Peptides against a protein of PDB entry 7PB4. Designs and how they scored, part 224

Target 1, 105 residues: chain A of PDB entry 7PB4
Amino acid sequence: KMLNIKEYKEKLLSTLGEFLEDHFPLPDRSVKKKKKNIQESSVNLITLHEMLEILINRLFDVPHDPYVKISDSFWPPYVELLLRNGIALRHPEDPTRIRLEAFHQ
Target 2, 218 residues: chain B of PDB entry 7PB4
Amino acid sequence: DALQMAVGYFEKGPIKASQNKDKTLEKHLKTVENVAWKNGLASEEIDILLNIALSGKFGNAVNTRILKCMIPATVISEDSVVKAVSWLCVGKCSGSTKVLFYRWLVAMFDFIDRKEQINLLYGFFFASLQDDALCPYVCHLLYLLTKKENVKPFRVRKLLDLQAKMGMQPHLQALLSLYKFFAPALISVSLPVRKKIYFKNSENLWKTALLAVKQRNR

## One batch from the design tools (peptide; made by RFdiffusion4, then SolubleMPNN)

Design b2_p18_4_s1 (from b2_p18_4, 9 letters changed)
Fold by OpenDDE base, seed 5:
Structure b2_p18_4_s1 (fold): chain B 105 residues (1-105), chain C 218 residues (1-218), chain A 18 residues (1-18)
Amino acid sequence: as target 1 above (105 residues)
Amino acid sequence: as target 2 above (218 residues)
Amino acid sequence: ESAALKLVERLLELLKEK
């Protein structure tokens, strides 16, 4: 049973990844900004798939504190997408932290 | 020059020591407004000011005024638009600012240098159709952005569901007609043959300014 | 979006059965 759940999880994550890449890709930040001092936060943005994986893993690894801190690698549109669709919830006291919502139902 | 000082003020923020913060703010805002409406703004100036307007650094009134004067001298960088959409998603701007942004985006669409990155945001724009206040403007934007590759069965279903909920809205019908053009097999419903596509606010706030920009760039 | 949401929901359901 556990093996089947893991395998199914992997397949589901893979399928989700493909779907998200097709419909919610990251913008190419590769625009060669000429040297002007805009602190290009050199922070690599993660994919929506990776973001969901982080949230899922946090829920499993630390179920008593399933919140993930929003880093600079979290593309704001992805955060909004998760929150708007009820996939994720902000921490009531710390808006910089989010968790998966469905596990507390 | 006065514009550089004004942009610098908005970028760096108010220097703590000024007793007349509001007067200084108004002075710089008027400078930006005057130059923008008279000559347009450089792409770099738009990049800076657009981000400021949507970042929540200033109050809604100031942000609205800045956004209203985001008139290009020549072009708008697509990167500025991507950043702007990112700021919209942070939730620090008002609903009215979001509406104004979409109106601005539609109005300035032809002045954006490239569309490749904006096209990648298609899914996010489409998701915003659920907002009744944004829906008319988002439909117009999607009408401009939609490619055959964007027309998917699930999006067709969502549009039809929206039509069922909201009625036969002209902006929604326009978008559905485009979808039917690209993928006739996905839309079995007979759409009224409208000779003219009507979107809300065909006369945008920037009409006169945009005409002037087009004349200068000829 | 709807498909992605359904997939996430299904994944979450599977995780609850653990």
Scores: peptide ipSAE 0.029, ipTM 0.746, DockQ to the pose 0.052
Fold by OpenDDE base, seed 3:
Formats: structure tokens, sequence, C-alpha cells
Structure b2_p18_4_s1 (fold): chain B 105 residues (1-105), chain C 218 residues (1-218), chain A 18 residues (1-18)
């Protein structure tokens, strides 16, 4: 039973990934924020798929605290997309944290 | 200020039960329209109103009117455009609003303060090429945005597939020609030598306003 | 686990319908 759920999850995530890659492709990872003085931290932006995967995994792994901290790898437009679509919720006390919305409550 | 009151109305939504909601809305909408066409709007006002126009907070008619008057006094914030695109992805706006937005984006492209974040949205715009109504305007936008790094094999394939489906559309040809310029090895097909790149004139809606903006900023 | 799968399915549905 557990193996079947895991396989099903992986298949769903894969399907989601293919869909998102086709319809919501990553901004080209190469945006070096040339801010003049600060260290070229080439922040590698993650895909929308990866972002969703992180959120889903957090919900599964830590259901009592399903919030993920928004890092510099989280492209703001993706965050806004998720929030505005009701796919994710911002933490009420910490705006730097978001969780996957419980669509089935 | 009448404009501030109007923007505040759209931002906060209609306050309570005034019987004349439609008259109040029309009053504020006319205020925004008048100022926008006369003087242009500040970047902050565009930020607020553009977000509202695409959020689905109001009806399509109102959203259309707001979007048509998104005329800058000086500049449009890139962040406003990014937020706007995020709303497009939500799909709460009508097809006509999406078309109008892309037309607006093309028309106002030079007035956007920065392009770095917009360039990151390249893939989102490219995905919209599949919409026949959006395709001409998206091609124009992509023509303005495309860099060498954006020209990838899968995008070439998609453009060629679109061309096979839609025929040799001028806007597709323009974009393909640019792709061939950046990556000639990816496009083996001989493109007809067009003497002039032709896009559908999205600027016609704002031509007078854009001239006025340019005159004020000179 | 079942709730998360349902969520993913719902997300897929929402994304496909648009």
Amino acid sequence: as target 1 above (105 residues)
Amino acid sequence: as target 2 above (218 residues)
Amino acid sequence: ESAALKLVERLLELLKEK
C-alpha cells in the first residue's frame, strides 16, 4: 500500500512537472542580479514545479508545520501566482513562510 | 485629490450600501480616464490600477476601461508588469482582457523602467503563443524580449509547429527571423526575406497618449 | 498522504482547465 502511494505520488509529480514545464517554463536561471557592490550571489531560481514539490513534500513530511520559508531561489512571480490562485497561503505571523492550501478541507 | 479618491475606491472596493454604486463607479472611472489621458498616471497609480484590472475584482467592462487608461506620466514599474502577468496566469480575466493587456504591454514596452524581471517571464509569454487571439501580440512582445539565450530547440520546434498550423503569418515570420539571427543552426528552413517586419499595430489605441507622454518627458 | 495526493490531483485539474 505504501509503495503504491509513493509511486502514485511520483507519477503525479512527474505529470505536473511536464505540464508546468510546457506551460510555465522557468525564467532563464541566468539572471545575475548585477547589483553593483554586493557579491554576485548567483541565486539559482527554482522551477514552479520544484517550488510545488517543496511545498507538497513539506506538507507530507511535516504536516503539523507545513510552511516553507521563501528563499531567494523562489522567484517572486511564482510566489504571487501560487498565492493568488489559492494554491498557497502565507503564514499569518510570518510573511516569509508559505504553505500549500488544503484544497480538500 | 479626485484621482486619489478614485484610485482608493478601486483599491478598497466599494464601501457599504450606497444605492448608487454604479454612478460612483462611473464617476471614479471617468476621473481616472480623464487624468490618464490628459497627464498620464504615476507609476504607483498604474501599479494599483493594473493589478485591479487583472484581478477580476470588477467586471470585464470596467477592467477593460481601466486597462485602456494605463498610460504612464513617466514610467511603468517592472514590478507592476510582473504582478499583472501573475494575474494572467490565474486566468480570472477574459480573453479580451488578455489580448488588451498584451497590446498594452507592447505599446508601453519602452516606458517600463526595467526589463530584467520581464525577461524572466519569457517562458510564460511563449506559452501564450498557442492562443490564436494572443499569438500576434505575443510574437511582437517576444520579438522585443528575445535574447540569444531564449532561443532553444524546443521553442524553435513550437514556432515551426505553429507556422505549420497557422501558415506563414507575418508576426511568426518576424519572430522566427529573429530566432534565426540568434541561432542560425537551429533553423534550417529558408525564411522568406521580408523587407519589412510587420506586426499588428497595437499602439494605435494609445498613439495620441504615447505622443503626449513623450512630449512631457522631453 | 491521501490528502496530499488529492491536492496534487486537484492542482492538475485546475491547471489543465485553464
Scores: peptide ipSAE 0.025, ipTM 0.687, DockQ to the pose 0.036
Fold by OpenDDE base, seed 1:
Structure b2_p18_4_s1 (fold): chain B 105 residues (1-105), chain C 218 residues (1-218), chain A 18 residues (1-18)
Amino acid sequence: as target 1 above (105 residues)
Amino acid sequence: as target 2 above (218 residues)
Amino acid sequence: ESAALKLVERLLELLKEK
């Protein structure tokens, strides 16, 4: 049963990868670097696909603590998209942690 | 009516432990089949039954029969198609059911009420090209869906790679030809000028039914 | 976008059912 679930997970992610890339592309960092000296660490943003993959993997790998800590690589609009659409849920005590809601219902 | 009872059976499952579950199932299935082929099904009925056919709630034989009678009276809802596609990813249906679904989708394409949501599934369908069993039908579907904005370099590469593996298949050539039409700069290879685009199974399982639907909606 | 999100949600729901 678990092997089948993993296989289906992988198949789902592989199939949706291109779809998600087409519809949820990373914002072009065309934000004009205004010259201010703040070493804005050019944190590499992850795709929505990668974000979902992380969330799904966490659920499977650590089902007792399925929450993922939001890193700087998580584009805030994507986080909000997931939360607003009920795909993800914030941890009740730690707003920096989110889980995949669809797997916890 | 008999149809409502049949749809309700498939949706809610068998209410009574009827002694012969198989007879009851067959009765309801025949009811759906008869109505579908004679008059077509309402969009709501298709929504329910299509979802059931792909969910894996019933066996492959039943699912196949349900899917074969997904004939609209008037229109099919895009939402039904989106839900159906979601089931394909989960893999609760057989490979043959997936093939049948794509055949159905191509056959019924003109009867889908809107195309906006289906167009958003372009990338998903494109990803299914790698399945040899699905490839001919997916190419046909993509031929119907492809817009200029869908023609990207990476997709061109994938199609060319697929052609290298499978050879110059008519369905693949048709899609490549369309891609070349939209983005000639991306396809440097000379494609044979085929006067006629050919997709396999133009004579679909629903030919007679589709004619009847078109006549009723005139 | 709405259709894409709906698809993802539905797929995730269906994964849970397995």
Scores: peptide ipSAE 0.025, ipTM 0.408, DockQ to the pose 0.064; fails the geometry check
Fold by OpenDDE base, seed 2:
Structure b2_p18_4_s1 (fold): chain B 105 residues (1-105), chain C 218 residues (1-218), chain A 18 residues (1-18)
Amino acid sequence: as target 1 above (105 residues)
Amino acid sequence: as target 2 above (218 residues)
Amino acid sequence: ESAALKLVERLLELLKEK
């Protein structure tokens, strides 16, 4: 039985999630409290798994414009990790947008 | 193979002092051009020909034509790009060839197999921003290469100084916007929120060829 | 759909090699 492409996608995402949770946990908020009054806007950072899920879903849902806008929930080191490793590409005209790299088959 | 003979001619140079040196050169150059635009070139062929184009072995007209047909069939080796940049440092190529190389590098950026060594050349590319002819293309390259670790206070100052000298150029604004994204504390100046970043010649000379390459590799 | 699945597989491979 050809596993429904949706079921296979879900299984892959689940496996990716388990791997990323083990190897790429969110940095503990051990930001050393040096006292300066920067209003810690409690921006809830998303996991690397959630970031990849968003990018993958965008590629499936909107293949003609597969770019995702970088929100404040995107941890900058994760964005950089994806870009550095060729996993994601920055939009040529909008640096706030990234997409998954179309890995040439 | 006609292509192998042509590449071998450029690599080894003309063997015999034949009176028809120019005709032979033109024949081989046309062979390379035809194959490159129709099928693309293998990574090994690009390695050889790119090195030749920047080494100063041939005249500027020949080097320009070779560089214009550096179209990959699949990938470009990072090592080929590093060697090419090394030749730029030696200064045996013309200013027009340097401009063309940076245009090529931007156009072919996604086809380069690795970026680790190219990223180490960040400082070299950044230094080339001072050349008015290169600046638009170097900004575009840096826009593609820039990591958070590259955003240093001295580079911010240099970019702001360049902006003061050259005016608010779209390509400088694009790079500054990226710098502000990585290090907002280093850029106190309100950058105009441009909804769109425009680089000079965003439609590069290779657009049609690259579309064809992408279609063949699907 | 097939391209996206291959991308995920490749991502997994790239992440496992690191």
Scores: peptide ipSAE 0.025, ipTM 0.494, DockQ to the pose 0.063

Design b2_p18_4_s2 (from b2_p18_4, 11 letters changed)
Fold by OpenDDE base, seed 3:
Structure b2_p18_4_s2 (fold): chain B 105 residues (1-105), chain C 218 residues (1-218), chain A 18 residues (1-18)
Amino acid sequence: as target 1 above (105 residues)
Amino acid sequence: as target 2 above (218 residues)
Amino acid sequence: ESAAIELVNLLLELEKEK
């Protein structure tokens, strides 16, 4: 029994990383559109692994307010995937905030 | 150009000063519709208008009309499709708009310039099979996208479970047959050898337009 | 998605160890 919750968390995140990269990779937005002027805010999208890491860390670090604000770095399909599968939940009063769903059995 | 003015109107939104906002909207919408059905739209115009149709900037009626006239002159950018799928996930479009989008995506599939990024969305499309309204069109899309590497044991189980729940639907059978072709060891069930894969020819709203596009690009 | 279910199961296991 891995006695240390921290070690278990790290192992879980590592295992999930490989799985998520294989099945839910980011689209390559690297199409360098040469056109100069429109500051398409090159918001760097984060991986699904990084998104889950943020959510898990928030749950552990701030258990009384485990919600994370959705930023422009959050790819909408990932947000939808987490919400639709019950992995994450939107804040009831602020739809821009999500938390990891505590699977309280 | 009338088309550029119309696209600009949808992109920038209604300028405050027009007393007759509805007449102006209708005028520009008709301009886009007329050009799209007659000549098709440039990839840049489709990029702009497709995003507008799915962003929830306008009402459902307007969004539906815009989406129905997303007919390419030559090609559709793969990036436009990726952006569109992203907008579908934001939840600002109606269920009917989602259905129409998947119908459009299937109809226009051959006109998309590249498929590499769309193939990365395979998992997201597969997850949409659970929506009864989307299922027939998603099966057709997956039939077009599926490669050997996409055929995984867990996806086979999900398709078989879906078949058990919904019955032997022609679109599910078509997809399962393709899965069996790529991975015969994963599908022990004898699939009826249907010689003709019939995806419901949902009356391709764009059949006449697509014929015209193919003729122009020959 | 089985992948999501698997993720959920892994997360549930993590919560049981708290």
Scores: peptide ipSAE 0.043, ipTM 0.795, DockQ to the pose 0.074; fails the geometry check
Fold by OpenDDE base, seed 1:
Structure b2_p18_4_s2 (fold): chain B 105 residues (1-105), chain C 218 residues (1-218), chain A 18 residues (1-18)
Amino acid sequence: as target 1 above (105 residues)
Amino acid sequence: as target 2 above (218 residues)
Amino acid sequence: ESAAIELVNLLLELEKEK
């Protein structure tokens, strides 16, 4: 049973990877504007694929608390994309946490 | 400089101790408006103020006024647009602000320094086509952005479905015609050969200012 | 949204293959 779940997870992630790369490429935050003062922490944004991987992993690893805390690495458009399309659900009591919804059916 | 003080006010927020917060806000807003319409704003000023306008830090009336005066002196940074789209997705701005932003984006499109990152946002813009209020302006934006690689079967289907729901809108027909140009095999429907592509005039709000910008940059 | 819908559909299809 565990092997089947892992294989399914890997298949899901691989299938999503190709799709997401084609349709939802991450904009390059390459503007290292050297402007000195505001340490805008160049938080590296993660890809939508990586975001989904985190959500899927959490769902499989901790099914009783499948929520992931939104970090600064989460690009807001991706978060909203997932929420608006019912792929993810925001925690009812903590809006900073989201879970994968599509697999709870 | 009065402009620097005004931008700084919006960036840092109102100092708690000011008894006349509204008067101070209005003063700084007028300063920004006056400079923007007279001379345009530097790319850095647009970056700061555009972010503020879409972040929901201030009320809708203030945000609308700020967005209306996002007139470049020379160029708009592509990064500012990417950041703006991020805020649009967070949903802290009103529907009217979103419409105004897309109008602004179309009107100012030629003043954006680069398009590479904006082109990567194609899917997000396309997703906004379903919003009836945004659809005319999004079609225009997509018409400016669409490349052959963006024309996919699923997007063609979505455009045709949208046309079936909304009717043959001029802006939608313009986009479909471009899609047919890039991928004629995907669009079997005979589109009327319209000699003139017609989009809703997004530039009207900034027409005078844009003419002035073009004259200064010649 | 169309791509998102397709993503959802893909996810749903993958779930059905379980």
Scores: peptide ipSAE 0.034, ipTM 0.623, DockQ to the pose 0.139; fails the geometry check
Fold by OpenDDE base, seed 2:
Structure b2_p18_4_s2 (fold): chain B 105 residues (1-105), chain C 218 residues (1-218), chain A 18 residues (1-18)
Amino acid sequence: as target 1 above (105 residues)
Amino acid sequence: as target 2 above (218 residues)
Amino acid sequence: ESAAIELVNLLLELEKEK
């Protein structure tokens, strides 16, 4: 039985969630409230799981343009991890956009 | 200058097909080593060379030598460390290079300009505890980084499981003691009250160089 | 390194189940 694309997606996300929670949890940013005016860019970083979820969702929802724009919420080490391991690929013309590579076979 | 040429060689590769690629490589490597041990390297030079050492661009022997001479003149950029950790995740470097990197990171910890982003990499370091070769050095690093907010139930379980597998290692006990200090309710096991925290001396490779750096910055 | 490899392997395994 071809697992419905939806069921497969849910299973993938669930499995990744458990794995990533164990290995790559985002530590809580201790906001040291030191008062000085450095605009602590309150950029809310997303988890690696959420990042992958975004990439997977984009691939399924918009398969003809599966690229996601890298936002400030994307933790740079996570982006580098995905790209360097071949999990994600940069857009050939726009290096600020990435797609999930694992499913383009 | 000779150093700029050497760094440029490692960054961009050889400009001309020198017939003697190995001699040229050795010349530039010696230049970097000499400057690093004598005067230290600028933060920008460390940024470039550290990235190269961990990227897998060169062989293990070259990477090891580069990493050994990552001695700062003044400071190391936190961004350089973040980039380096990202390369460790890719797995293109040898196990020995990884060990050396963690030793370096512990030894140079006080020379890193900021710690905020490094603290956010806590999970990456913690995941590396499963590697027996890395575990002693990672425990030391985590001991330096751990805050109350990092002490979570799942990490406590992992540390206890690791202790069950590896036995009561001094470095692991040191980290567990810190965890118990921050979250006594999470660790019901009686830890031996060790008066002295013992880690492997990671600084031994750079002891003389570090003393020189401290003297220059005074 | 081990975790990244595991992640890749996990993704690859899940792809094979398709």
Scores: peptide ipSAE 0.036, ipTM 0.616, DockQ to the pose 0.182; fails the geometry check
Fold by OpenDDE base, seed 4:
Parts: C-alpha cells; sequence; structure tokens
Structure b2_p18_4_s2 (fold): chain B 105 residues (1-105), chain C 218 residues (1-218), chain A 18 residues (1-18)
C-alpha cells in the first residue's frame, strides 16, 4: 500500500511537472551579481511544481498536520493562485501555513 | 523627514481608528499626497505604500487615496508590481481599488524598471478580462504585454467569446488586432482596420503628474 | 487518484483561463 502511494505520488508529480514547467515558468531571477552592497537576499524562488510537491509530500508524510509554512521561496502569486482556486487552504489560526485542499475529501 | 514619518505611520502605525488617530492619518496622507504630486515618490516608498494600499490594512477610502498618489520620482520596481498583483489575488480590496490599480498600472507602465516578471503574470491579467469593470483596462495592459508566445488558441476563443457577449468594444478590438498580428491563422474574423487604437484614458488621473515626471527625468 | 486528477484538471482549467 505504501509503495503504491509513493508511486502514485511520483507519477502525479511527474505529470504535473511537465505541465507546470510549460505554463508556470518562474521569473528567471538571473540576478546578475552587480556588486553593489544591497544585500538583496537572493531568495531562490521555487517553481509551482516544487511548491505543489512540498504540499503533496506534507499531506502524505504528515496527514495529521498537513500544513506547510510559507517561506520566502514561495512566490506570492503562486500562493494566491493555489488559495484562490481551492487547491490550498490557509490554516484557520495561522495564515502563514497552508495545506493541500484537493486531497482532504 | 515628514515623508518618512508618514510612510512609517502607514507601515507600522496603529490600524484602529480613534478620533485623534483620524487627524494623524489625514496629516500623514496629505504629506504623502503633497510630495507625490510635487516631486514623485522614491521606488522604496512606492513599494511600501502600494502594498499597504492593496493589503486591506486600511479602509477603502484611505487605500484609494494612497493608490492615487503612487507617482514615481523616477522608476517603479517591478517587484512592487508583482507584490501588488499578489494582493489583488487575496481579494481583500474593493472592486474600485482593483480598477484603480489597473488604471495606475497602465498609466505608470513605462516607469516600471523591468517587465520580465510582469510578463509572467500575463495569465493572471488575462483571467481578469471576465470582470466587466476591469476589462477595458486589462485589455490595455495586455496590449502592452502581449508577445507572440502569449497568443494561444484558448485565449483567442475567450476573447472572441467576450466580444460576442460585450459587443465589438474598442479595447477588445485593439487586443484582437494585436493577436491577429502575431497569429493571423488563429483569427479568421475580419477586424475593421482602425487607423487609431483607442483605449479608455487611464492616464487622465495622473496626466499632469506624469508630464512633470517626464520633464524631470529628461 | 481522484483528487490528483481533480487537481490536474483544476490546473488545466487555470491554464485555460490564462
Amino acid sequence: as target 1 above (105 residues)
Amino acid sequence: as target 2 above (218 residues)
Amino acid sequence: ESAAIELVNLLLELEKEK
């Protein structure tokens, strides 16, 4: 049963990956290091695919607490996309935490 | 600096209005307005204030006034625009604020330092075409953003459906004409050759200020 | 499986809205 869940998860993520890479490209922060001192915290943004992967993994790995903390690597438009479309849900008491909603049925 | 104090108030200040707080709020709002219209705002100030205006931290009246004075001294950071769009997705702002934002975005488009990330938001803007109040301004924005790679069959269908629903609107015609230019095979409909593209004048609110900004940056 | 399919479908719909 666990192997089937992992395989299913991998297949799902693989299928989503191709789709999301084509349709939801990350802004290429090719921030060329111009030298000036502003510590622009080069927060590496993750892809929508990676974000979904994190959410799916958390749901499967920790079903009793399926919430993921929003990090600075989460591009805000992607977070809002997931929330607005009912793909993800914010924690009722902690708006910095989100879970995958589609699988909670 | 009075402006720094005003910006700091909006960023960190207490949200709950008491009577004395309203006077203070008005004072700081007037300070921001005065500086913005006279000299424009620095990119950092716009970043802070634009986010505040769209976050729902303050009431609609205050947010509207803040948004109206988002006039750059030189440039607007693309990151500020991306953050602003993210707030629009949260849905805490009023419909009027959304309209004003799109008007602002079109009016200030040339002052945005980069367009790469904004171009990635193409789909988000396109989804807003279904809102009748936003549609004219979104069409104008999309007209500015559209590249050949954005012209997809499903988007063409959506635009044609909107045209069927709303009639042949000048803003839709303008966008469709651009789509036809990039992908003539996708649009079989004969579009009237209009010599002039007419969008709703989004710039009217900031016309004088924008002229002043352009003059200072020359 | 059904939820995953629904998620994919939803994402596809979102793409179609773009």
Scores: peptide ipSAE 0.034, ipTM 0.510, DockQ to the pose 0.040; fails the geometry check

